Peptides against a protein of PDB entry 7VSI. Designs and how they scored, part 24

Target 1, 32 residues: chain A of PDB entry 7VSI
Amino acid sequence: EDISEDPSWARVVNLNALLMMAVAVFLWGFYA

## One batch from the design tools (peptide; made by RFdiffusion4, then SolubleMPNN)

Design b2_p16_1_s4 (from b2_p16_1, 10 letters changed)
Fold by OpenDDE base, seed 5:
Structure b2_p16_1_s4 (fold): chain B 32 residues (1-32), chain A 16 residues (1-16)
Amino acid sequence: as target 1 above (32 residues)
Amino acid sequence: LVDALLAALFAQIAAV
């Protein structure tokens, strides 16, 4: 079964990953 | 430095 990502959903997932990383960096910057 | 890194992060988010 092909596990290749749909290009539109890959973009949505990658955007959410970057947003989560940004939130993590802000939390780190505030508490550390 | 910090402002430039933050701007680069937002630019990467917007480029996805």
Scores: peptide ipSAE 0.091, ipTM 0.580, DockQ to the pose 0.555
Fold by OpenDDE base, seed 1:
Structure b2_p16_1_s4 (fold): chain B 32 residues (1-32), chain A 16 residues (1-16)
Amino acid sequence: as target 1 above (32 residues)
Amino acid sequence: LVDALLAALFAQIAAV
């Protein structure tokens, strides 16, 4: 209960996390 | 400068 996630918002957060990781890899690949 | 520091941070994370 205390730290439980709503399953719909958990999916939105996970999708945004994947997009952020992809952007991070592109920035790394471009400048490093 | 900032972009190179960001890239260096990502490289360090990827090396763990």
Scores: peptide ipSAE 0.099, ipTM 0.614, DockQ to the pose 0.064
Fold by OpenDDE base, seed 4:
Structure b2_p16_1_s4 (fold): chain B 32 residues (1-32), chain A 16 residues (1-16)
Amino acid sequence: as target 1 above (32 residues)
Amino acid sequence: LVDALLAALFAQIAAV
């Protein structure tokens, strides 16, 4: 299926998403 | 500057 996600890359992307969300929250909390 | 602009964007999103 053309839109199926590879489970190993899915994990890397999800971890990066969580890290970016944490950074976003810290930036928001510091400057807003 | 960039971080403050990004934080302002996140604050606007959170205020909706």
Scores: peptide ipSAE 0.097, ipTM 0.620, DockQ to the pose 0.057
Fold by OpenDDE base, seed 3:
Structure b2_p16_1_s4 (fold): chain B 32 residues (1-32), chain A 16 residues (1-16)
Amino acid sequence: as target 1 above (32 residues)
Amino acid sequence: LVDALLAALFAQIAAV
């Protein structure tokens, strides 16, 4: 089974991960 | 209260 990431989908997932981390920091900052 | 719950949630996520 080839479990290697497609380079285009890897980029999309990584960008979404960064956006979700930014949203989490804003939520933390809002309630802190 | 909400800040402490949110901090605890993020700490649990970061520990996975």
Scores: peptide ipSAE 0.091, ipTM 0.590, DockQ to the pose 0.075

Design b2_p16_2_s1 (from b2_p16_2, 7 letters changed)
Fold by OpenDDE base, seed 4:
Structure b2_p16_2_s1 (fold): chain B 32 residues (1-32), chain A 16 residues (1-16)
Amino acid sequence: as target 1 above (32 residues)
Amino acid sequence: LAALLLLLAAFLLGLL
């Protein structure tokens, strides 16, 4: 309970994390 | 391929 995730916000955070990873890979692929 | 593209689009739109 203390540091447990709210399920709806966990979904938002996880999706944003994956989108950021995808963008980072594209930027790496373009400049490296 | 079409199914994969639809899954990718759904992911990018935040539906998954």
Scores: peptide ipSAE 0.035, ipTM 0.505, DockQ to the pose 0.073
Fold by OpenDDE base, seed 2:
Structure b2_p16_2_s1 (fold): chain B 32 residues (1-32), chain A 16 residues (1-16)
Amino acid sequence: as target 1 above (32 residues)
Amino acid sequence: LAALLLLLAAFLLGLL
């Protein structure tokens, strides 16, 4: 089966990934 | 550092 990404949804996923990473770093900084 | 700031700016502008 083809697992290639739709370019528009790939951007949405990548932006959400970066946002989640930023939130995770702030949470780590707050609780660690 | 400059590259990191540019990356942050690009992210905030939704260019990534």
Scores: peptide ipSAE 0.038, ipTM 0.531, DockQ to the pose 0.080
Fold by OpenDDE base, seed 3:
Structure b2_p16_2_s1 (fold): chain B 32 residues (1-32), chain A 16 residues (1-16)
Amino acid sequence: as target 1 above (32 residues)
Amino acid sequence: LAALLLLLAAFLLGLL
């Protein structure tokens, strides 16, 4: 079975990953 | 750091 990324869903996943990392940085800044 | 800030800016503008 093919596990290669669909280009449109790859973008959605990458944008959500960046959003999650941004939230993590704000939490780190708040509690560190 | 500059690259990170550019990535952040590109993300906020929905370019990525």
Scores: peptide ipSAE 0.045, ipTM 0.561, DockQ to the pose 0.091
Fold by OpenDDE base, seed 1:
Structure b2_p16_2_s1 (fold): chain B 32 residues (1-32), chain A 16 residues (1-16)
Amino acid sequence: as target 1 above (32 residues)
Amino acid sequence: LAALLLLLAAFLLGLL
């Protein structure tokens, strides 16, 4: 089974990853 | 710092 990424879905996943990182940093800053 | 700001701008504009 091939594990290479579809380019359009790769972008969607990467944008969501960055969004989640931003949220995580805000939560860390608030509670730490 | 400049690279970080450009990365942030690119993210906010949905260019990534």
Scores: peptide ipSAE 0.040, ipTM 0.540, DockQ to the pose 0.083

Design b2_p16_2_s2 (from b2_p16_2, 9 letters changed)
Fold by OpenDDE base, seed 1:
Structure b2_p16_2_s2 (fold): chain B 32 residues (1-32), chain A 16 residues (1-16)
Amino acid sequence: as target 1 above (32 residues)
Amino acid sequence: SALLELLLAAFLLGLA
């Protein structure tokens, strides 16, 4: 098998990364 | 609402 990224799943992962960062920034701003 | 706004912004940026 190959470990190269599937375009569709790469997009899903990238989106989740952005959303997770947004949540993290919110929590940081709210509680820090 | 700040969370929702940030999530929305991130969502829109992800679609770009």
Scores: peptide ipSAE 0.075, ipTM 0.625, DockQ to the pose 0.070
Fold by OpenDDE base, seed 5:
Structure b2_p16_2_s2 (fold): chain B 32 residues (1-32), chain A 16 residues (1-16)
Amino acid sequence: as target 1 above (32 residues)
Amino acid sequence: SALLELLLAAFLLGLA
């Protein structure tokens, strides 16, 4: 058994994480 | 435009 990430799905997850952070920073900058 | 810039930056970083 191995818990290593699939390279393709790892990229998808990382991209979604970055997009979420970008949205969060925008909301923080606009409303805070 | 700030949202677009941040999303674009994140997108480009994701492709790296």
Scores: peptide ipSAE 0.077, ipTM 0.632, DockQ to the pose 0.074
Fold by OpenDDE base, seed 4:
Structure b2_p16_2_s2 (fold): chain B 32 residues (1-32), chain A 16 residues (1-16)
Amino acid sequence: as target 1 above (32 residues)
Amino acid sequence: SALLELLLAAFLLGLA
């Protein structure tokens, strides 16, 4: 089965991943 | 630890 990503949704997922990682780093930096 | 807090932060963000 083909599990390749749809390019448009890949961009949405990647941007959300980056935003969530940024928020996670701020939370880590605040409490660690 | 810093690693635990990073993992917990990621976990809580995943639940939100």
Scores: peptide ipSAE 0.075, ipTM 0.648, DockQ to the pose 0.059
Fold by OpenDDE base, seed 3:
Structure b2_p16_2_s2 (fold): chain B 32 residues (1-32), chain A 16 residues (1-16)
Amino acid sequence: as target 1 above (32 residues)
Amino acid sequence: SALLELLLAAFLLGLA
């Protein structure tokens, strides 16, 4: 079975990953 | 402590 990424969905996933990382940094900064 | 809080934050965000 092919697990290759669709270019359009790859962008969506990558953007969400970056946004999640940004939120994680602020949470770390708030509690640490 | 700081690393633990970072990992915890990442874990909670991953569950959302």
Scores: peptide ipSAE 0.076, ipTM 0.651, DockQ to the pose 0.060

Design b2_p16_2_s4 (from b2_p16_2, 9 letters changed)
Fold by OpenDDE base, seed 4:
Structure b2_p16_2_s4 (fold): chain B 32 residues (1-32), chain A 16 residues (1-16)
Amino acid sequence: as target 1 above (32 residues)
Amino acid sequence: SLALALLAAAFLLGLQ
């Protein structure tokens, strides 16, 4: 079976990944 | 603020 991503859902996942990484950086900055 | 600017940048990059 093909495991290639659906382009629209790939965008949603990538956006959430970037936002969560930004949140992680801010939490690191606050507690480090 | 810096936080909002960074979130905006991440948002714009994520839309690509």
Scores: peptide ipSAE 0.051, ipTM 0.592, DockQ to the pose 0.073
Fold by OpenDDE base, seed 3:
Structure b2_p16_2_s4 (fold): chain B 32 residues (1-32), chain A 16 residues (1-16)
Amino acid sequence: as target 1 above (32 residues)
Amino acid sequence: SLALALLAAAFLLGLQ
């Protein structure tokens, strides 16, 4: 409960994680 | 661009 995620902010964090992974894949595709 | 396509795909996945 003390460290449990708020559902709305969990969604924001998860979306940002996916966007960051997409950028990482682009950089991998371009430079690797 | 490939970058924009990947960002769009990630956005769609995030909406699930």
Scores: peptide ipSAE 0.056, ipTM 0.610, DockQ to the pose 0.074
Fold by OpenDDE base, seed 2:
Structure b2_p16_2_s4 (fold): chain B 32 residues (1-32), chain A 16 residues (1-16)
Amino acid sequence: as target 1 above (32 residues)
Amino acid sequence: SLALALLAAAFLLGLQ
């Protein structure tokens, strides 16, 4: 069973991860 | 704004 990432979906996941990190930093900056 | 610049930077990094 191969669980290696599909390159196109890997990009989608990584982009969403970075966007979520940016949102988290904004919330941290505003509320902390 | 700084917020928009950071979002743009995150977007560009995500395209790597």
Scores: peptide ipSAE 0.053, ipTM 0.601, DockQ to the pose 0.074
Fold by OpenDDE base, seed 5:
Structure b2_p16_2_s4 (fold): chain B 32 residues (1-32), chain A 16 residues (1-16)
Amino acid sequence: as target 1 above (32 residues)
Amino acid sequence: SLALALLAAAFLLGLQ
């Protein structure tokens, strides 16, 4: 079975990943 | 603020 990502959902996942990374950087900046 | 600008940048990059 092919496991390639659906292009539309790949974009949604990547967007959420970027937003989570931004939040992580803010927390790192505050506590580290 | 810088924080808001960085968040906005991440949003725009995510739309690529």
Scores: peptide ipSAE 0.053, ipTM 0.599, DockQ to the pose 0.074

Design b2_p16_3_s1 (from b2_p16_3, 9 letters changed)
Fold by OpenDDE base, seed 4:
Structure b2_p16_3_s1 (fold): chain B 32 residues (1-32), chain A 16 residues (1-16)
Amino acid sequence: as target 1 above (32 residues)
Amino acid sequence: VEELLQLIAELIEAVL
C-alpha cells in the first residue's frame, strides 16, 4: 500500500499528538 | 473527576 503507516512510527506520532493536545489544554487553562 | 479520568484512559488506550 502506497500510503500505509509503519505501526511503530504511527504510535510515536499518536503519542506526540496526545502530548500536544495536553500542552494545548494546559495553555488554554492558563490563558483563557 | 471520574468521567475525566475515563476520557483520559480512553485516549491513552486509543494511542497505545
Scores: peptide ipSAE 0.045, ipTM 0.468, DockQ to the pose 0.465
Fold by OpenDDE base, seed 3:
Structure b2_p16_3_s1 (fold): chain B 32 residues (1-32), chain A 16 residues (1-16)
Amino acid sequence: as target 1 above (32 residues)
Amino acid sequence: VEELLQLIAELIEAVL
C-alpha cells in the first residue's frame, strides 16, 4: 500500500495547516 | 517589520 501523499491533497492540507497556525498565533497574542 | 513580512512570505512560498 502506497502511503505517499497525493501532491494536490498535500497542498490543501499544508494550506490548512498554515491557516490554523495563523489562528493559533492570534489566539496566543490575545490570551497570553 | 520588513524582516517579519519576508519571513511570512517565505513561509507561504514553502507551503504553496
Scores: peptide ipSAE 0.044, ipTM 0.462, DockQ to the pose 0.438
Fold by OpenDDE base, seed 1:
Structure b2_p16_3_s1 (fold): chain B 32 residues (1-32), chain A 16 residues (1-16)
Amino acid sequence: as target 1 above (32 residues)
Amino acid sequence: VEELLQLIAELIEAVL
């Protein structure tokens, strides 16, 4: 079995990645 | 601005 992502967990991870990017942009906007 | 919004929209569509 190769390292294939479960589609449901891939979506959850990707959504969290977007949230983390949004937080990073807000932190950058506030402190930089 | 419109290009940036389109890039954001495409990113959201790729994730959802």
Scores: peptide ipSAE 0.045, ipTM 0.462, DockQ to the pose 0.462
Fold by OpenDDE base, seed 5:
Structure b2_p16_3_s1 (fold): chain B 32 residues (1-32), chain A 16 residues (1-16)
Amino acid sequence: as target 1 above (32 residues)
Amino acid sequence: VEELLQLIAELIEAVL
């Protein structure tokens, strides 16, 4: 319980992680 | 391309 994720915040974090991955792929595709 | 689009769809489904 002490370190278990709240389902709503887990979704927010996962969506931000997905967004960061997309940005990283675009930057890699353009500059590398 | 189809396999890549499916992989992206699976990632989105796992996150939502």
Scores: peptide ipSAE 0.045, ipTM 0.466, DockQ to the pose 0.473

Design b2_p16_3_s2 (from b2_p16_3, 10 letters changed)
Fold by OpenDDE base, seed 5:
Structure b2_p16_3_s2 (fold): chain B 32 residues (1-32), chain A 16 residues (1-16)
Amino acid sequence: as target 1 above (32 residues)
Amino acid sequence: VEELLLEIAKQILEVL
């Protein structure tokens, strides 16, 4: 219970994780 | 390429 995520914030975090992975792939594609 | 973009779109929609 002390480590349970609020479902709305869990969704926001997961979306940001996907966006950060996409940005990382673009940076790799252009600069590596 | 199209299939890859559709798979990426599905993963985004699972999070939304």
Scores: peptide ipSAE 0.031, ipTM 0.410, DockQ to the pose 0.470
Fold by OpenDDE base, seed 1:
Structure b2_p16_3_s2 (fold): chain B 32 residues (1-32), chain A 16 residues (1-16)
Amino acid sequence: as target 1 above (32 residues)
Amino acid sequence: VEELLLEIAKQILEVL
């Protein structure tokens, strides 16, 4: 199907998403 | 706090 994910790239994207969420929580906790 | 850290660790391990 035209939008199927490669499992290796899906892991890289998901790990980066978690790291970005962690950074966002720390920024919120520091500045809010 | 400890339970939250364990939950964060679980989420990380699910992605790895």
Scores: peptide ipSAE 0.031, ipTM 0.410, DockQ to the pose 0.480
Fold by OpenDDE base, seed 2:
Structure b2_p16_3_s2 (fold): chain B 32 residues (1-32), chain A 16 residues (1-16)
Amino acid sequence: as target 1 above (32 residues)
Amino acid sequence: VEELLLEIAKQILEVL
């Protein structure tokens, strides 16, 4: 496929996405 | 709450 993810980098990106979502939830919980 | 924590844990475990 012309647009495919490397499985190792896909995992790193997904981990960072989860970490960013957790940070966003903590910020929301603290400031809202 | 428990079900939500289990769902979050599943999502984390899927990424690992």
Scores: peptide ipSAE 0.031, ipTM 0.410, DockQ to the pose 0.491
Fold by OpenDDE base, seed 4:
Structure b2_p16_3_s2 (fold): chain B 32 residues (1-32), chain A 16 residues (1-16)
Amino acid sequence: as target 1 above (32 residues)
Amino acid sequence: VEELLLEIAKQILEVL
């Protein structure tokens, strides 16, 4: 399927998403 | 706090 995610890249993207969410929470906690 | 940390850990483990 032309829009199917490769499972290894899906994992990398998901890990990066969690990292970015953690950074966002730390920034919110520091500045708000 | 402990329950929240365990829930965060579960979410991380689901991605790994």
Scores: peptide ipSAE 0.030, ipTM 0.406, DockQ to the pose 0.469

Design b2_p16_3_s3 (from b2_p16_3, 12 letters changed)
Fold by OpenDDE base, seed 2:
Structure b2_p16_3_s3 (fold): chain B 32 residues (1-32), chain A 16 residues (1-16)
Amino acid sequence: as target 1 above (32 residues)
Amino acid sequence: VLQQLLEILAQILAVL
């Protein structure tokens, strides 16, 4: 089985990762 | 307490 990422789902995961990092930075900036 | 929990959550989210 090839474990290579599907390009469409890779984009969805990467966008969610970026959004998660942005939310983490805003929460950190507001409460820390 | 809530602030500390949010700081911990922010750190977890930043590492994920």
Scores: peptide ipSAE 0.044, ipTM 0.543, DockQ to the pose 0.065
Fold by OpenDDE base, seed 3:
Structure b2_p16_3_s3 (fold): chain B 32 residues (1-32), chain A 16 residues (1-16)
Amino acid sequence: as target 1 above (32 residues)
Amino acid sequence: VLQQLLEILAQILAVL
């Protein structure tokens, strides 16, 4: 209970994590 | 310089 993730916020955080990883890969691929 | 900073940022974000 004390440290369990709210399912709605877990989805928002996971989507933001995927977006950040995609942006990182595009920046790396373009400038490396 | 900007390119180097973007490369560093990209590496940090890729490790997170």
Scores: peptide ipSAE 0.044, ipTM 0.541, DockQ to the pose 0.063
Fold by OpenDDE base, seed 5:
Structure b2_p16_3_s3 (fold): chain B 32 residues (1-32), chain A 16 residues (1-16)
Amino acid sequence: as target 1 above (32 residues)
Amino acid sequence: VLQQLLEILAQILAVL
């Protein structure tokens, strides 16, 4: 129970993960 | 130099 994800914070983390992946793909595609 | 820094950042972000 102590390490279960709160649904609201899980959404915030998932959105940040998607944004970071998108930025990584754009940077890689343009410079590498 | 800027391009090399951005390549390093891209690699770090791709591994995370």
Scores: peptide ipSAE 0.042, ipTM 0.543, DockQ to the pose 0.060
Fold by OpenDDE base, seed 4:
Structure b2_p16_3_s3 (fold): chain B 32 residues (1-32), chain A 16 residues (1-16)
Amino acid sequence: as target 1 above (32 residues)
Amino acid sequence: VLQQLLEILAQILAVL
């Protein structure tokens, strides 16, 4: 229970993770 | 210089 993810915040974190990965791929593709 | 910094940042983000 101490480290279990709240389902609503888990979605927010996962969406932010996907956005950050997309930005990373675009930066890599544009500059590298 | 800016391009090289952005390449480094892109590489760091790709490893995370």
Scores: peptide ipSAE 0.041, ipTM 0.536, DockQ to the pose 0.059

Design b2_p16_3_s4 (from b2_p16_3, 12 letters changed)
Fold by OpenDDE base, seed 2:
Structure b2_p16_3_s4 (fold): chain B 32 residues (1-32), chain A 16 residues (1-16)
Amino acid sequence: as target 1 above (32 residues)
Amino acid sequence: VEALLQEIFKKMLEVL
């Protein structure tokens, strides 16, 4: 399928997404 | 930077 994800890169993207959400929440909590 | 971040977050929260 044209929109299928490679499992290894999917994990990397998901880990980065979680990290970015954590950073965003910290920035929101401290500054906003 | 802090004021800029606040404005960005405000705009993001408006979309949610």
Scores: peptide ipSAE 0.043, ipTM 0.474, DockQ to the pose 0.050
Fold by OpenDDE base, seed 5:
Structure b2_p16_3_s4 (fold): chain B 32 residues (1-32), chain A 16 residues (1-16)
Amino acid sequence: as target 1 above (32 residues)
Amino acid sequence: VEALLQEIFKKMLEVL
């Protein structure tokens, strides 16, 4: 319970993390 | 900005 996540918000956070990783890879691929 | 990003990514790759 102490650090348990709401399953709906956990999914939203995980999807945003994946999107940010994809953006980071595109920026790396284009500029680095 | 581009040079800054390159340095950040370089540092990230050093950790991997």
Scores: peptide ipSAE 0.043, ipTM 0.475, DockQ to the pose 0.051
Fold by OpenDDE base, seed 4:
Structure b2_p16_3_s4 (fold): chain B 32 residues (1-32), chain A 16 residues (1-16)
Amino acid sequence: as target 1 above (32 residues)
Amino acid sequence: VEALLQEIFKKMLEVL
Protein backbone atom coordinates (compact mmCIF):
# COMPACT_ATOMS: atom_id res chain seq x y z
CA GLU B 1 0.00 0.00 0.00
CA ASP B 2 1.19 3.55 -0.79
CA ILE B 3 1.06 4.68 2.89
CA SER B 4 2.47 1.51 4.55
CA GLU B 5 5.22 2.08 7.15
CA ASP B 6 8.47 0.13 7.52
CA PRO B 7 8.15 -1.61 10.95
CA SER B 8 11.63 -0.55 12.14
CA TRP B 9 11.13 3.14 11.27
CA ALA B 10 7.57 3.03 12.65
CA ARG B 11 9.02 2.07 16.08
CA VAL B 12 11.57 4.91 15.92
CA VAL B 13 8.85 7.45 15.02
CA ASN B 14 6.50 6.14 17.74
CA LEU B 15 9.23 6.32 20.42
CA ASN B 16 10.11 9.88 19.34
CA ALA B 17 6.39 10.80 19.45
CA LEU B 18 6.15 9.50 23.05
CA LEU B 19 9.30 11.42 24.05
CA MET B 20 7.96 14.63 22.46
CA MET B 21 4.63 14.20 24.31
CA ALA B 22 6.50 13.73 27.61
CA VAL B 23 8.53 16.91 26.93
CA ALA B 24 5.33 18.82 26.03
CA VAL B 25 3.63 17.71 29.29
CA PHE B 26 6.77 18.69 31.23
CA LEU B 27 6.78 22.19 29.68
CA TRP B 28 3.03 22.54 30.28
CA GLY B 29 3.34 21.40 33.92
CA PHE B 30 6.16 23.81 34.74
CA TYR B 31 5.23 26.92 32.71
CA ALA B 32 1.51 26.94 31.74
CA VAL A 1 10.45 31.38 24.18
CA GLU A 2 8.82 30.43 27.52
CA ALA A 3 6.13 33.13 27.15
CA LEU A 4 5.45 32.01 23.57
CA LEU A 5 5.08 28.36 24.69
CA GLN A 6 2.67 29.43 27.45
CA GLU A 7 0.47 31.23 24.91
CA ILE A 8 0.50 28.20 22.59
CA PHE A 9 -0.47 25.86 25.45
CA LYS A 10 -3.24 28.24 26.59
CA LYS A 11 -4.71 28.27 23.08
CA MET A 12 -4.49 24.46 22.88
CA LEU A 13 -6.37 24.19 26.20
CA GLU A 14 -9.17 26.44 24.86
CA VAL A 15 -9.84 23.84 22.14
CA LEU A 16 -10.09 20.93 24.62
Scores: peptide ipSAE 0.042, ipTM 0.474, DockQ to the pose 0.047
Fold by OpenDDE base, seed 3:
Structure b2_p16_3_s4 (fold): chain B 32 residues (1-32), chain A 16 residues (1-16)
Amino acid sequence: as target 1 above (32 residues)
Amino acid sequence: VEALLQEIFKKMLEVL
């Protein structure tokens, strides 16, 4: 079975990962 | 919630 990523969905996942990291850095910077 | 998040982040930082 092919486990390669669809290039359109790979971009969506990468952008969401970036947004989640920005939120995590915000919480770290203000509270940790 | 803030206190809980602080403890979680502190534990993650201990592992790094």
Scores: peptide ipSAE 0.041, ipTM 0.473, DockQ to the pose 0.046

Design b2_p16_4_s1 (from b2_p16_4, 14 letters changed)
Fold by OpenDDE base, seed 2:
Structure b2_p16_4_s1 (fold): chain B 32 residues (1-32), chain A 16 residues (1-16)
Amino acid sequence: as target 1 above (32 residues)
Amino acid sequence: EVEKLLQELFALMAEV
């Protein structure tokens, strides 16, 4: 495929995505 | 206001 992910960087990106979602939920839960 | 900023951010991300 012309679109592919390096598996190590894919994991780093996915972990950061989870962290950002958690932060967003905490902000929403605290300030909403 | 954090809620408004989050709504704007999520709206922006939904456009991608």
Scores: peptide ipSAE 0.063, ipTM 0.558, DockQ to the pose 0.077
Fold by OpenDDE base, seed 3:
Structure b2_p16_4_s1 (fold): chain B 32 residues (1-32), chain A 16 residues (1-16)
Amino acid sequence: as target 1 above (32 residues)
Amino acid sequence: EVEKLLQELFALMAEV
């Protein structure tokens, strides 16, 4: 099985991961 | 309430 990441989708996933981390920090900062 | 929900969510993420 080829489990290698497609470079274009790897970039999309990484950008979404970064955005989700930013949102999590803002939620934490607002409510904690 | 939201603070506790975030703590639970982050705890779940830490299990991965």
Scores: peptide ipSAE 0.059, ipTM 0.556, DockQ to the pose 0.074
Fold by OpenDDE base, seed 4:
Structure b2_p16_4_s1 (fold): chain B 32 residues (1-32), chain A 16 residues (1-16)
Amino acid sequence: as target 1 above (32 residues)
Amino acid sequence: EVEKLLQELFALMAEV
């Protein structure tokens, strides 16, 4: 089984992960 | 409540 990521999709997923982390931090900060 | 849930989620992720 090839579990290696396609480099273009890996970049999209990483950017979305960073975006979701930023949103989570802003939500935490807003309700803190 | 949302703050508490986010803190619990962050704590859970930090344990991985």
Scores: peptide ipSAE 0.060, ipTM 0.553, DockQ to the pose 0.079
Fold by OpenDDE base, seed 1:
Structure b2_p16_4_s1 (fold): chain B 32 residues (1-32), chain A 16 residues (1-16)
Amino acid sequence: as target 1 above (32 residues)
Amino acid sequence: EVEKLLQELFALMAEV
């Protein structure tokens, strides 16, 4: 069976991952 | 606690 990602949902996940990484960097920079 | 977690996470990512 193929385990390839649906390209639409892959994009949603990747964009949310980038957003969460940006938030994490800002939290790190501000509080740490 | 969040600060420590983030530091550990970024330290781990820096090893890759």
Scores: peptide ipSAE 0.065, ipTM 0.562, DockQ to the pose 0.076

Design b2_p16_4_s2 (from b2_p16_4, 14 letters changed)
Fold by OpenDDE base, seed 1:
Structure b2_p16_4_s2 (fold): chain B 32 residues (1-32), chain A 16 residues (1-16)
Amino acid sequence: as target 1 above (32 residues)
Amino acid sequence: DVLAKLLALAKLMAEV
């Protein structure tokens, strides 16, 4: 099984992960 | 300024 990551898709995933973490922190800050 | 800090954070995230 090849577990190599394409560098361009790695960047897209990392960006989306950071955006989702930011949204989660905003929701936490608003509702908690 | 909160907006300036948020924009700075957004720019930092866009560099990843």
Scores: peptide ipSAE 0.036, ipTM 0.491, DockQ to the pose 0.344
Fold by OpenDDE base, seed 2:
Structure b2_p16_4_s2 (fold): chain B 32 residues (1-32), chain A 16 residues (1-16)
Amino acid sequence: as target 1 above (32 residues)
Amino acid sequence: DVLAKLLALAKLMAEV
């Protein structure tokens, strides 16, 4: 199995990761 | 400036 990242899917995953990090920061900033 | 910081962050995010 090739475990190399497809460049298009890598971008989608990275953008979703950044979105989740932003949500986490908002939750932390609002409730902590 | 908060807007400038948000724009800088948005630019960094767009480089991904």
Scores: peptide ipSAE 0.033, ipTM 0.465, DockQ to the pose 0.346
Fold by OpenDDE base, seed 5:
Structure b2_p16_4_s2 (fold): chain B 32 residues (1-32), chain A 16 residues (1-16)
Amino acid sequence: as target 1 above (32 residues)
Amino acid sequence: DVLAKLLALAKLMAEV
């Protein structure tokens, strides 16, 4: 079985990761 | 301008 990422879903995951990192930075900047 | 910088960052994120 190949466990390689589907290119379309890999992009969706990467974009969600970046959005979550941005939210974390905003929360850090606002509360810390 | 903070909003302009945030929009620029969002555009860079959308290129991934």
Scores: peptide ipSAE 0.036, ipTM 0.491, DockQ to the pose 0.353
Fold by OpenDDE base, seed 3:
Structure b2_p16_4_s2 (fold): chain B 32 residues (1-32), chain A 16 residues (1-16)
Amino acid sequence: as target 1 above (32 residues)
Amino acid sequence: DVLAKLLALAKLMAEV
């Protein structure tokens, strides 16, 4: 199976990953 | 990339 990424979807997913990491850091910083 | 990692994880979970 080819798991090569479409460059547009790769960007969308990577940006969402960064957003989720930022949210996680804010939640950790506020509640922990 | 993150997508490839997520797809690899999803594939591994689907094999269980």
Scores: peptide ipSAE 0.028, ipTM 0.404, DockQ to the pose 0.038

